# Peptides against a protein of PDB entry 3ZN8, part 18

Target 1, 125 residues: chain A of PDB entry 3ZN8
Amino acid sequence: LEEYDKIQKKMEDVMEGKGKLTLRDVYAQIIALRKMGPLSKVLQHIPGLGIMLPTPSEDQLKIGEEKIRRWLAALNSMTYKELENPNIIDKSRMRRIAEGSGLEVEEVRELLEWYNNMNRLLKMV

## One batch from the design tools (peptide; aimed at target 1 Q29)

Design b2_p16_7_s3 (made by RFdiffusion4, then SolubleMPNN; from b2_p16_7, 12 letters changed)
Fold by OpenDDE base, seed 3:
Structure b2_p16_7_s3 (fold): chain B 125 residues (1-125), chain A 16 residues (1-16)
Amino acid sequence: as target 1 above (125 residues)
Amino acid sequence: SERRRALLQLLWDLLR
């Protein structure tokens, strides 16, 4: 709960143009969500999600859980400097992170692209 | 709440 509140505050700050969301914040959010239980339970705690998103099948939930685990592996393979400033992650760093996490470089790139998109959206909303 | 939904939607979009 504490980690979740910190991230929520950080997201609010970013939306106000104060600072930026980091991958450390993302990591803390994922951990906070995992403490709530499996993805199915997390989704149940989100009001209106069932209106905005189709109800995921059990298979989709399993795929989602696996992707979360993969992203956690990537995040765990990052240095503190990379987590705090993901913009320093070049191709060499991406390859190292991928190798350290057992992921494809494309999966690490996808995480970083998502992170960048999140920061853009937070500034627009 | 809307912000939380947006973030979770983005997470969901990543997961599929």
Scores: peptide ipSAE 0.148, ipTM 0.702, DockQ to the pose 0.377
OpenDDE base, seeds 1, 2, 4, 5: peptide ipSAE 0.144, 0.133, 0.144, 0.159; ipTM 0.703, 0.685, 0.698, 0.710; seed 5 fails the geometry check

Design b2_p16_7_s4 (made by RFdiffusion4, then SolubleMPNN; from b2_p16_7, 9 letters changed)
Fold by OpenDDE base, seed 1:
Structure b2_p16_7_s4 (fold): chain B 125 residues (1-125), chain A 16 residues (1-16)
Amino acid sequence: as target 1 above (125 residues)
Amino acid sequence: SERRRALLLLIAEQLR
């Protein structure tokens, strides 16, 4: 719970322009969410999500959980410097991360694109 | 609370 609150505060600070979201922050957030239980249980703790988003099927939840596992494998294959500064991840680093995690380069690229999009969205919220 | 909600929604939407 304490780690979760720290991550939440960090994300709020980023939304206020008081910082930058890093992949380390993303990693910590994913771990904190996983400690809450299955994705279905996590989603139930988000007020209004069930109103704004269609309730995912059990199969969709499983797909989401598998995607999270793959992203965690990629994150675990990153250096501390890469986690703190994802913008340094070039094609060579991305290939190394993919090879080290047993993922396709495209899956690592998807994670990085998601991260970039998330940072853009956080500045708009 | 609303910021937390917005953030969690953004994460959840991207993970679906």
Scores: peptide ipSAE 0.114, ipTM 0.645, DockQ to the pose 0.411
OpenDDE base, seeds 2, 3, 4, 5: peptide ipSAE 0.074, 0.113, 0.101, 0.077; ipTM 0.615, 0.642, 0.637, 0.617; seed 2 fails the geometry check

Design b2_p16_8 (made by RFdiffusion4)
Pose (drawn by RFdiffusion4):
Structure b2_p16_8 (pose): chain A 106 residues (1, 21-125), chain P 16 residues (1-16)
Amino acid sequence: LLTLRDVYAQIIALRKMGPLSKVLQHIPGLGIMLPTPSEDQLKIGEEKIRRWLAALNSMTYKELENPNIIDKSRMRRIAEGSGLEVEEVRELLEWYNNMNRLLKMV
Amino acid sequence: KEAFLTTLIAEKLEEE
């Protein structure tokens, strides 16, 4: 059930219920339909879950704040340690900046 | 801000 500390405390809670669906707990707005979140149980069928929660905990509690300092020597680092590829790391690193970015405009 | 972060994380999870 400034941002990095929140991301962990939140993503950690996003596993001990599902992947849960509490996405409709702090949104007074309405949804769309039910035949759409059905593709959520598909990823659950596999023995694994997601590549993001992998290299995510494979980083320092400071490297997630400014992933910009990460180079080609640092991408392959959290790649082989997590079992993911250099490409699968980029999509994760280029997202940590987005959260700390779009949040500023909130 | 918390709700917005929840949305972003949910969208990222769906994108994979």

Design b2_p16_8_s1 (made by RFdiffusion4, then SolubleMPNN; from b2_p16_8, 10 letters changed)
Fold by OpenDDE base, seed 4:
Structure b2_p16_8_s1 (fold): chain B 125 residues (1-125), chain A 16 residues (1-16)
Amino acid sequence: as target 1 above (125 residues)
Amino acid sequence: RRSALLQLIYEFLRSE
């Protein structure tokens, strides 16, 4: 719970224009969520999600769980510098991360794109 | 304010 609160505060700070969301923050968030159990259990603990998002099917939950696993593998294959400043991740770094994580380069690119979109979104709110 | 977690989950799920 303490780790979760820290991450929420970090995200709030970013929304207020204080600091930057990093992949380290993303990693910490995923780990904190994983402590709550599988994605299905995590979603059950998020009030209002059912109002904001359609209820995911069991298959969608499985896909989501697998994607979390893959993204964790990618994150675990990144250097500290890459986690703190994902903007340095070029094609060579993406390839290395993909190879180290057993992912396709496109999956690593997707993670980075998601991160960039998230960071932009947080700054707009 | 939207829960930062909700936004993270939303964007995560939307990427599928």
Scores: peptide ipSAE 0.137, ipTM 0.679, DockQ to the pose 0.352
OpenDDE base, seeds 1, 2, 3, 5: peptide ipSAE 0.134, 0.125, 0.132, 0.131; ipTM 0.684, 0.672, 0.674, 0.677

Design b2_p16_8_s2 (made by RFdiffusion4, then SolubleMPNN; from b2_p16_8, 10 letters changed)
Fold by OpenDDE base, seed 4:
Structure b2_p16_8_s2 (fold): chain B 125 residues (1-125), chain A 16 residues (1-16)
Amino acid sequence: as target 1 above (125 residues)
Amino acid sequence: KRSALLQLIYDFLRSE
């Protein structure tokens, strides 16, 4: 909970134009959430999420859980420098990360694209 | 309190 709160504060700071959200921050938040259990349990502990988002089916939860696992594998295959500054991840780095995580390059690209979109969104709020 | 990151993850996964 303490780690979770720190990450939420970090996100708020970024939304206020203070600092930058990195993949290290993303990793930390995922790990903090994972301490609460599987995705299904995590979602149950987040007030309002079920109100704002459609309730996922069991199959969707399984898919989501697997995707999170795969993203964690990718994150675990990144260097500290890459986690702190994902913008340095070129095609060569992306291929290395994919190979190290057992993912396709396209899936690593999807993670990075999601991160970029998230960072843009946070800065726009 | 809701996690904005988790919501974004969910939205991403749902869009796939």
Scores: peptide ipSAE 0.147, ipTM 0.673, DockQ to the pose 0.406
OpenDDE base, seeds 1, 2, 3, 5: peptide ipSAE 0.133, 0.122, 0.140, 0.135; ipTM 0.667, 0.661, 0.670, 0.676

Design b2_p16_8_s3 (made by RFdiffusion4, then SolubleMPNN; from b2_p16_8, 10 letters changed)
Fold by OpenDDE base, seed 3:
Structure b2_p16_8_s3 (fold): chain B 125 residues (1-125), chain A 16 residues (1-16)
Amino acid sequence: as target 1 above (125 residues)
Amino acid sequence: RRSELLKLIYEFLRSE
């Protein structure tokens, strides 16, 4: 709950144009979500899911769970400096992170792209 | 708050 509250506050700050979401925040959020159980269980706790967004299939949820595990591996392979300032992650760092996490470089890139898109999205809301 | 979390999850899943 504590980590979840922190990420929510950070998201709110970003939405207000104050600061930016970091990968440390993302990590904290994922950990907080994992404490709630599998993704399916997490989604069940969100009211209006079926109304606001198309409900993912069970297969999509499983894929999502696996992706979360992969992203956690990537995040666990990042340095504190990288987590706090993902913008410093260049191709060399991505390769190192990928190797350390057992992922493809493209998967690390995808995480970073998602992160950047999320920040942009939050700023537009 | 929860809507934003949903958006985050949705964007996460949609990236596949």
Scores: peptide ipSAE 0.121, ipTM 0.676, DockQ to the pose 0.388
OpenDDE base, seeds 1, 2, 4, 5: peptide ipSAE 0.112, 0.106, 0.141, 0.119; ipTM 0.669, 0.665, 0.680, 0.666; seeds 4, 5 fail the geometry check

Design b2_p16_8_s4 (made by RFdiffusion4, then SolubleMPNN; from b2_p16_8, 10 letters changed)
Fold by OpenDDE base, seed 3:
Structure b2_p16_8_s4 (fold): chain B 125 residues (1-125), chain A 16 residues (1-16)
Amino acid sequence: as target 1 above (125 residues)
Amino acid sequence: KRSELLKLIYQFLRSE
């Protein structure tokens, strides 16, 4: 609950062109979501999702849960500075994070790309 | 807002 409020405030700031959403915010969001239960339960709380996106199969939900766990592992392997300013994450840092989290470098890159895209979208919406 | 973030997360996860 507290995590959601913090992230919502930050998202509002970003949408207003003030600051940026950080990976710390993303981490907090994921943790808050995990407290709600499995991904299937979380998705049920998203208004309009059933209209915009097909309902995922049970297998897709399991894959999604695993992906979230992998992202958490990556986030847990980042320094505070990296979480607050992901733009400093170069190839060397990315490799370290991947090794520390047991992930492929490409998986860490994917998380960062998603983060960057999300920030861009939040500024446009 | 929060819903939008969740949608973005879901969209990404689904695309994999």
Scores: peptide ipSAE 0.116, ipTM 0.652, DockQ to the pose 0.426
OpenDDE base, seeds 1, 2, 4, 5: peptide ipSAE 0.111, 0.074, 0.120, 0.090; ipTM 0.649, 0.600, 0.646, 0.626; seed 4 fails the geometry check

## One batch from the design tools (peptide; aimed at target 1 Q29 R69 E110 W114)

Design b2_p17_1 (made by RFdiffusion4)
Pose (drawn by RFdiffusion4):
Order: structure tokens, then C-alpha cells, then sequence
Structure b2_p17_1 (pose): chain A 106 residues (1, 21-125), chain P 17 residues (1-17)
């Protein structure tokens, strides 16, 4: 049930219920339909879950703040340690900056 | 800010395999 600390405290809570659906707990707005979140149980069917939660915890509690400092020598680092590929790391690293970015405009 | 983070995380998770 400044940002990095929040990201962990939040993504950790996003497993002990599902992947839960509390996405509709702090949104007074309305939804769309039900035949759409059905593709959420698909990723649950596999013995695994997602590649993001992998290399995510495979990083320092400071490397997630400014993933820009990460180079070609640092991407392969959290790649082989997590079992993901260099490509699967980029899509993760280029996102940590987005959260710390779009949040500024909030 | 909390709600916005939830949206971002949920939207990103939908995009990731």
C-alpha cells in the first residue's frame, strides 16, 4: 500500500498488491473502460515481471538522480548485473530524467 | 506532485515490456 527517495518508496509499493491498480486512488477524474487494463495480467503470467524493476535497483542511490553522468561504460555496467541488454538500459536511463523533468513543470 | 508521479510511473510501465 528529492525525487529518488520518492521513486523507490513508491515503485516498492507498486508490487505488494499486484501490479496493483491504485492508479485510481488519487485521481478524482474518471477512467475509460475495463477491456483495456486486461493486458496487465499478461505480464503477470510469466515467471518474471518487467525489465525496469531490474536495472532500477541495480544502481546507486545517487546515480538515479542524474543519469546523465552515465556513459557507455556505465550502461553496460548495470546491464550485465541485471541481466538486461545495453538497449534495455537506455530506455530506463532516459526515463529517470523525464520524471525529474516533467515534475518541475508541476 | 504525488499524483503526477503516479501517472508518469504508470504510463512508463505501460510502455516497458
Amino acid sequence: LLTLRDVYAQIIALRKMGPLSKVLQHIPGLGIMLPTPSEDQLKIGEEKIRRWLAALNSMTYKELENPNIIDKSRMRRIAEGSGLEVEEVRELLEWYNNMNRLLKMV
Amino acid sequence: KRAFLEKLISEFLKKMP

Design b2_p17_1_s1 (made by RFdiffusion4, then SolubleMPNN; from b2_p17_1, 9 letters changed)
Fold by OpenDDE base, seed 5:
Structure b2_p17_1_s1 (fold): chain B 125 residues (1-125), chain A 17 residues (1-17)
Amino acid sequence: as target 1 above (125 residues)
Amino acid sequence: KKSALLKLIYEELRSFP
């Protein structure tokens, strides 16, 4: 709970323009979420969201868990500099990360795309 | 804010296969 609250504060600070979301923050969030269980369960504990969010099937939960596991492998294969500044990740770095994590380069690209989209969304709120 | 943030995270995550 304490780790999760720190991550939420970090995200709130980013939304308020007081900070930058990094892949280190993403990593910490994923770890915190895994300790709390599936994301759907975490979101269901938020008043008003549990009514609006579809309950994923068990199969969808497994697919989501596998995707998160793969992203954690990618994050674990990143350097500290890459985690703090994902914008430095070029094609060579993506390939190294993919090879080190046992992923396709496209899967590493998807993680980076997700990060970029998330960082844009946080600035819009 | 907290609820809106998690909604955005969920919406973004579900956009990926």
Scores: peptide ipSAE 0.134, ipTM 0.650, DockQ to the pose 0.359
OpenDDE base, seeds 1, 2, 3, 4: peptide ipSAE 0.121, 0.100, 0.129, 0.113; ipTM 0.639, 0.619, 0.653, 0.633

Design b2_p17_1_s2 (made by RFdiffusion4, then SolubleMPNN; from b2_p17_1, 11 letters changed)
Fold by OpenDDE base, seed 3:
Structure b2_p17_1_s2 (fold): chain B 125 residues (1-125), chain A 17 residues (1-17)
Amino acid sequence: as target 1 above (125 residues)
Amino acid sequence: RRSALLQLIYDALRSFP
């Protein structure tokens, strides 16, 4: 809960134009949510999700949980400098992260694209 | 305010047919 509140505050600061969301913040959020239990339990704690999304099937929840595990593997293979400043991650770093995490380079790229899109969205709101 | 993780999960789930 405390880690989640820190990330909410960080997201609010970014929306106010104060600083940026980092992959360290993303990592802390994923860890905080995993402490709440499996993805099915996490989704139950989110108001309005059941209105905006059909209830995921058990198979969709398993796929989502696997994707979270894969992203954690990528994050665990990053250096502190990369987590704090993901824009330094070039093709060479991306390949190293993929190899170290047992992921495809495309999966690491997907994480970075998501991160960049998230920072753009937070600055537009 | 959608949690960034919710958007991640949403995007993750949306990437699957």
Scores: peptide ipSAE 0.190, ipTM 0.717, DockQ to the pose 0.305
OpenDDE base, seeds 1, 2, 4, 5: peptide ipSAE 0.111, 0.138, 0.184, 0.148; ipTM 0.664, 0.678, 0.713, 0.690

Design b2_p17_1_s3 (made by RFdiffusion4, then SolubleMPNN; from b2_p17_1, 12 letters changed)
Fold by OpenDDE base, seed 3:
Structure b2_p17_1_s3 (fold): chain B 125 residues (1-125), chain A 17 residues (1-17)
Amino acid sequence: as target 1 above (125 residues)
Amino acid sequence: RKSALLQLIYEALRSFK
């Protein structure tokens, strides 16, 4: 709960143009959400999601759960400095993170791209 | 807006095959 509230505040700050969401924030949010249970339960707590997005199938939920686990592995393989400032993650760092997490470099890149897109979207809302 | 992160996660996951 505490981590969730911190992330919410951080998201609000970013929406107001104050600072940026970090991967440390993302990590904390994912952990907080995991405490709520599986992805299916988490999605049920999102008001209006069923209107905005199609309900995922059981197979899609399983894929989503696996993706979250993979992203957590990547995040766990990052240094504190990288979590706080993901912009420093170059190709060499991505490779190290991928190797440390058992992921493909492309999967690490995908996480970083998602993160960058999130920050962009938060500033636009 | 509380769930914006989750929504974005879902949107990202939805695009994955």
Scores: peptide ipSAE 0.132, ipTM 0.657, DockQ to the pose 0.389
OpenDDE base, seeds 1, 2, 4, 5: peptide ipSAE 0.129, 0.124, 0.129, 0.130; ipTM 0.660, 0.665, 0.657, 0.650

Design b2_p17_2 (made by RFdiffusion4; failed a check: the pose's geometry)
Pose (drawn by RFdiffusion4):
Structure b2_p17_2 (pose): chain A 106 residues (1, 21-125), chain P 17 residues (1-17)
Amino acid sequence: LLTLRDVYAQIIALRKMGPLSKVLQHIPGLGIMLPTPSEDQLKIGEEKIRRWLAALNSMTYKELENPNIIDKSRMRRIAEGSGLEVEEVRELLEWYNNMNRLLKMV
Amino acid sequence: EDFKEEVLKNLLAEERD
């Protein structure tokens, strides 16, 4: 059930219920339909889950704050350690900056 | 991607509240 600490405390809670659907707990707004979140059980069918939660915990509690410092020598680092590829790491690293960015405008 | 957007939407909603 400043940001990095929140991301972990949140993503850790996003497994012990599903992948849960509490996305509609703090949104007074309305949804769209039900035949859409049905593609959520598909990723559950596999023995695994997602590549993101992989290289996510394979990083220092400070490297997630400013993933910009990460180079070609640091991407392959959390790649082979997590079992993901250099490409699967980029899509993860270029996102940690987005969260800390779009949040500023909030 | 969708999951990242959901995590972001939850974080933004919490921050606004």

Design b2_p17_2_s1 (made by RFdiffusion4, then SolubleMPNN; from b2_p17_2, 12 letters changed; failed a check: the pose's geometry)
Amino acid sequence: DRFLQDVLQLLVAKAKN

Design b2_p17_2_s2 (made by RFdiffusion4, then SolubleMPNN; from b2_p17_2, 11 letters changed; failed a check: the pose's geometry)
Amino acid sequence: SRFQEDLLQLLLAKKKN

Design b2_p17_2_s3 (made by RFdiffusion4, then SolubleMPNN; from b2_p17_2, 12 letters changed; failed a check: the pose's geometry)
Amino acid sequence: SRFQEDLLQLLIALKKN

Design b2_p17_2_s4 (made by RFdiffusion4, then SolubleMPNN; from b2_p17_2, 11 letters changed; failed a check: the pose's geometry)
Amino acid sequence: KEFQDRLLQLLLAKKRN

Design b2_p17_3 (made by RFdiffusion4)
Pose (drawn by RFdiffusion4):
Structure b2_p17_3 (pose): chain A 106 residues (1, 21-125), chain P 17 residues (1-17)
Amino acid sequence: LLTLRDVYAQIIALRKMGPLSKVLQHIPGLGIMLPTPSEDQLKIGEEKIRRWLAALNSMTYKELENPNIIDKSRMRRIAEGSGLEVEEVRELLEWYNNMNRLLKMV
Amino acid sequence: EKLAFMTQLISEKLEEE
């Protein structure tokens, strides 16, 4: 049930209920339909879950703040350690900056 | 508002994979 500390404290809570659906707990707005979140149980069917929660905990508690400092020598680093590929790391690293970015405009 | 927005971003990222 400044940002990095929040991301962990939040993503950790996003596993001990599902992947839960509390996405509709702090949104006074309305939804769309039910036949859409049905593709959430599909990723649950596999013995695994998601590649993101992999290399996510395979990083220092400071490397997530400014993933820009990460080079070609640092991408392959958290790649083989997590079992993911260099490509699967990019999509993860280029996102840590987005959260710390779009949040500024909030 | 910031936390709610962070939840939205995280959920969108989870859906993208």

Design b2_p17_3_s1 (made by RFdiffusion4, then SolubleMPNN; from b2_p17_3, 11 letters changed)
Fold by OpenDDE base, seed 2:
Structure b2_p17_3_s1 (fold): chain B 125 residues (1-125), chain A 17 residues (1-17)
Amino acid sequence: as target 1 above (125 residues)
Amino acid sequence: DKRSALLQLIYDFLRSE
């Protein structure tokens, strides 16, 4: 939980325009959340989720859990420089990461797109 | 706020599949 709190503080700083979130931070956050249990248990600990978001079906939770597993594989296949500055990940690096993680290139691209969207969102709030 | 941002990220994550 201590690691989780540190990551949350960093996210707050990013939201206030005091920094940026990297894939290293994403990796740390996923690991911290995984200590809380499966995706279903993690979601249960988020205040107001039941009010703001419809309860996911069991199938949706399974898909989400698998996606997290796959993204962790991708993150584990990245270099430190790539984790700290994902913008350097070109097509060649993306292919290497995919091969090293046993994923399709499109899955790695999806992770990077999600990361970019996350950063944009955090800067707007 | 932080909570709203987190909820949106979760929504986007789940919706992408």
Scores: peptide ipSAE 0.279, ipTM 0.788, DockQ to the pose 0.386
OpenDDE base, seeds 1, 3, 4, 5: peptide ipSAE 0.252, 0.273, 0.279, 0.278; ipTM 0.766, 0.780, 0.778, 0.779

Design b2_p17_3_s2 (made by RFdiffusion4, then SolubleMPNN; from b2_p17_3, 11 letters changed)
Fold by OpenDDE base, seed 4:
Structure b2_p17_3_s2 (fold): chain B 125 residues (1-125), chain A 17 residues (1-17)
Amino acid sequence: as target 1 above (125 residues)
Amino acid sequence: ERKRKLLELIYEFLRSE
């Protein structure tokens, strides 16, 4: 719960124009989620989610769990500087991260694209 | 709740896969 409070404060700071969401924050959030168990159990602890989003099928949950594992592998292959400032990750860095994590470059690109989109959304809201 | 919003965004991305 303490980790969730930290990420909440970080998100609030970003929305107020104080800093930005980093991949270190993303990593911390994923670790906090994993402490609650598999994705299916995590979703049960999110108030109002069933109202805002449709309930995922069992197959979708399995795909989600695999995606989380892959993203953790990518994050574990990043340097501290890359986690704190993902904007420095170019094609060469993406290839290194992919090779180090056993992922396709496209999967690393997808993670970075998701991060960029989420960070932009947090600043807009 | 702000911490919930991040989880929702993650969920939305995973659901789209």
Scores: peptide ipSAE 0.146, ipTM 0.671, DockQ to the pose 0.420
OpenDDE base, seeds 1, 2, 3, 5: peptide ipSAE 0.129, 0.144, 0.125, 0.126; ipTM 0.656, 0.671, 0.651, 0.653

Design b2_p17_3_s3 (made by RFdiffusion4, then SolubleMPNN; from b2_p17_3, 10 letters changed)
Fold by OpenDDE base, seed 4:
Structure b2_p17_3_s3 (fold): chain B 125 residues (1-125), chain A 17 residues (1-17)
Amino acid sequence: as target 1 above (125 residues)
Amino acid sequence: KKRTALLQLIYEFLRSE
């Protein structure tokens, strides 16, 4: 709960134009959510999700769970500097991260793209 | 709302799939 609150505060700060969401923050959020169990259990504890999103199918949950696993592998393969400042991740770093995590470079790119989109979104809110 | 930020994260995560 404490870690969850910290992450929420961080996200609020970013939305207010204070600071920047990093991949370290993302990592912490994922870990905090994982403490609640698998994605299916996590989603059950998120009030209002059913209002904003359709209830995911079992297959969608499995896909999401696998994606979380893959992204965690990528994040675990990043350096502290990369987690704090993902903008430094060039093609060479992406390749290293991919190789270290057993992922395709495109999957690492996808994570970074998601991160960038998330940051943009948070700044718009 | 604090809840909205987390929901947005999840929404964007799920949307990427």
Scores: peptide ipSAE 0.141, ipTM 0.665, DockQ to the pose 0.376
OpenDDE base, seeds 1, 2, 3, 5: peptide ipSAE 0.138, 0.133, 0.132, 0.140; ipTM 0.665, 0.661, 0.652, 0.656

Design b2_p17_3_s4 (made by RFdiffusion4, then SolubleMPNN; from b2_p17_3, 10 letters changed)
Fold by OpenDDE base, seed 4:
Structure b2_p17_3_s4 (fold): chain B 125 residues (1-125), chain A 17 residues (1-17)
Amino acid sequence: as target 1 above (125 residues)
Amino acid sequence: SKRSALLQLIYEFLRSE
């Protein structure tokens, strides 16, 4: 519960322009979610999700679970500096992260793109 | 909630792939 409160506060700060979302924040959130159990159980605890988004199929849940594992692998392969400031991740760093995590470079790129988009969206809300 | 919104966005990303 304490972890979720921290995440919520961080999100509020970002939305108010008092900070930025980092990959460290993303990592913390994923870890907090994992403590709730598998993705299926996590999604059940998200208020309003069932109203705003379609219920995922079992196959989609499996895919999502695997994606989360891959994201964690990537995040675990990043340095503290990279987690705090993902903008420094150039092609060389991205390749290293991919190799260290057993992912394709494109998967790391997609994660970073998602992060950038998420950060932009939060600032607009 | 705002927290839920972020989680929803994560879900949306995961769902889109």
Scores: peptide ipSAE 0.141, ipTM 0.670, DockQ to the pose 0.486
OpenDDE base, seeds 1, 2, 3, 5: peptide ipSAE 0.135, 0.131, 0.137, 0.131; ipTM 0.670, 0.665, 0.671, 0.666; seed 3 fails the geometry check

Design b2_p17_4 (made by RFdiffusion4)
Pose (drawn by RFdiffusion4):
Structure b2_p17_4 (pose): chain A 106 residues (1, 21-125), chain P 17 residues (1-17)
Amino acid sequence: LLTLRDVYAQIIALRKMGPLSKVLQHIPGLGIMLPTPSEDQLKIGEEKIRRWLAALNSMTYKELENPNIIDKSRMRRIAEGSGLEVEEVRELLEWYNNMNRLLKMV
Amino acid sequence: EEEERFKEEVLNLFLAE
């Protein structure tokens, strides 16, 4: 059931119920439909889950704050350690900056 | 696209807090 510490304490809670659907717990707004979140059980069918939760915990508790310091020597690092590819790492690293960015405008 | 939607959901949860 400043940001990095929150990301872990949140993503860890996003597995002990599903992938849960508590996305509609702190949103007084309304939804759209039900035939859409049906593609959530598809990823659950596989023995695995997602590539993001992989290389996510394969990083230092400070390298997630400023993923900008990460180079070509650091991408392949958390690539082979997690089993993902260099390309699957980029989409993950270029996102840690987005959360710390769009949050500023909140 | 499915990964992006999941990241958007995680982001929306974080922002809603």

Design b2_p17_4_s1 (made by RFdiffusion4, then SolubleMPNN; from b2_p17_4, 9 letters changed)
Fold by OpenDDE base, seed 4:
Structure b2_p17_4_s1 (fold): chain B 125 residues (1-125), chain A 17 residues (1-17)
Amino acid sequence: as target 1 above (125 residues)
Amino acid sequence: DEDKRFLEEFLQYLLAL
């Protein structure tokens, strides 16, 4: 719980433009959420989500849970420098990460594209 | 409330992919 609160505070600082979201921050957030249990249990602890999103179907929860697992595999295959500065991840690094995680290069690219989109949104706030 | 919204947005993007 204390670790989660520290991560939340860091995310607040990022949202306020006091910091930059890194893949290390993403990794830490996913790990903190995973300590609460499966995605279905995590969503039950977030009362506001049912207002912002339609209640996900069981199949959507399974897809989301599998995506989290795959992204964790990719993140575990990254170097410290890549996690802190994802902009250094070129095609050669993406291929290495994919091979090390047992993923397709396209799945690693999807994670990086998501991260870039999140950082763009955070800069507009 | 702001922390919950960020987490909700994060999860929304995970599920929307």
Scores: peptide ipSAE 0.161, ipTM 0.668, DockQ to the pose 0.089
OpenDDE base, seeds 1, 2, 3, 5: peptide ipSAE 0.152, 0.154, 0.150, 0.148; ipTM 0.664, 0.665, 0.666, 0.651

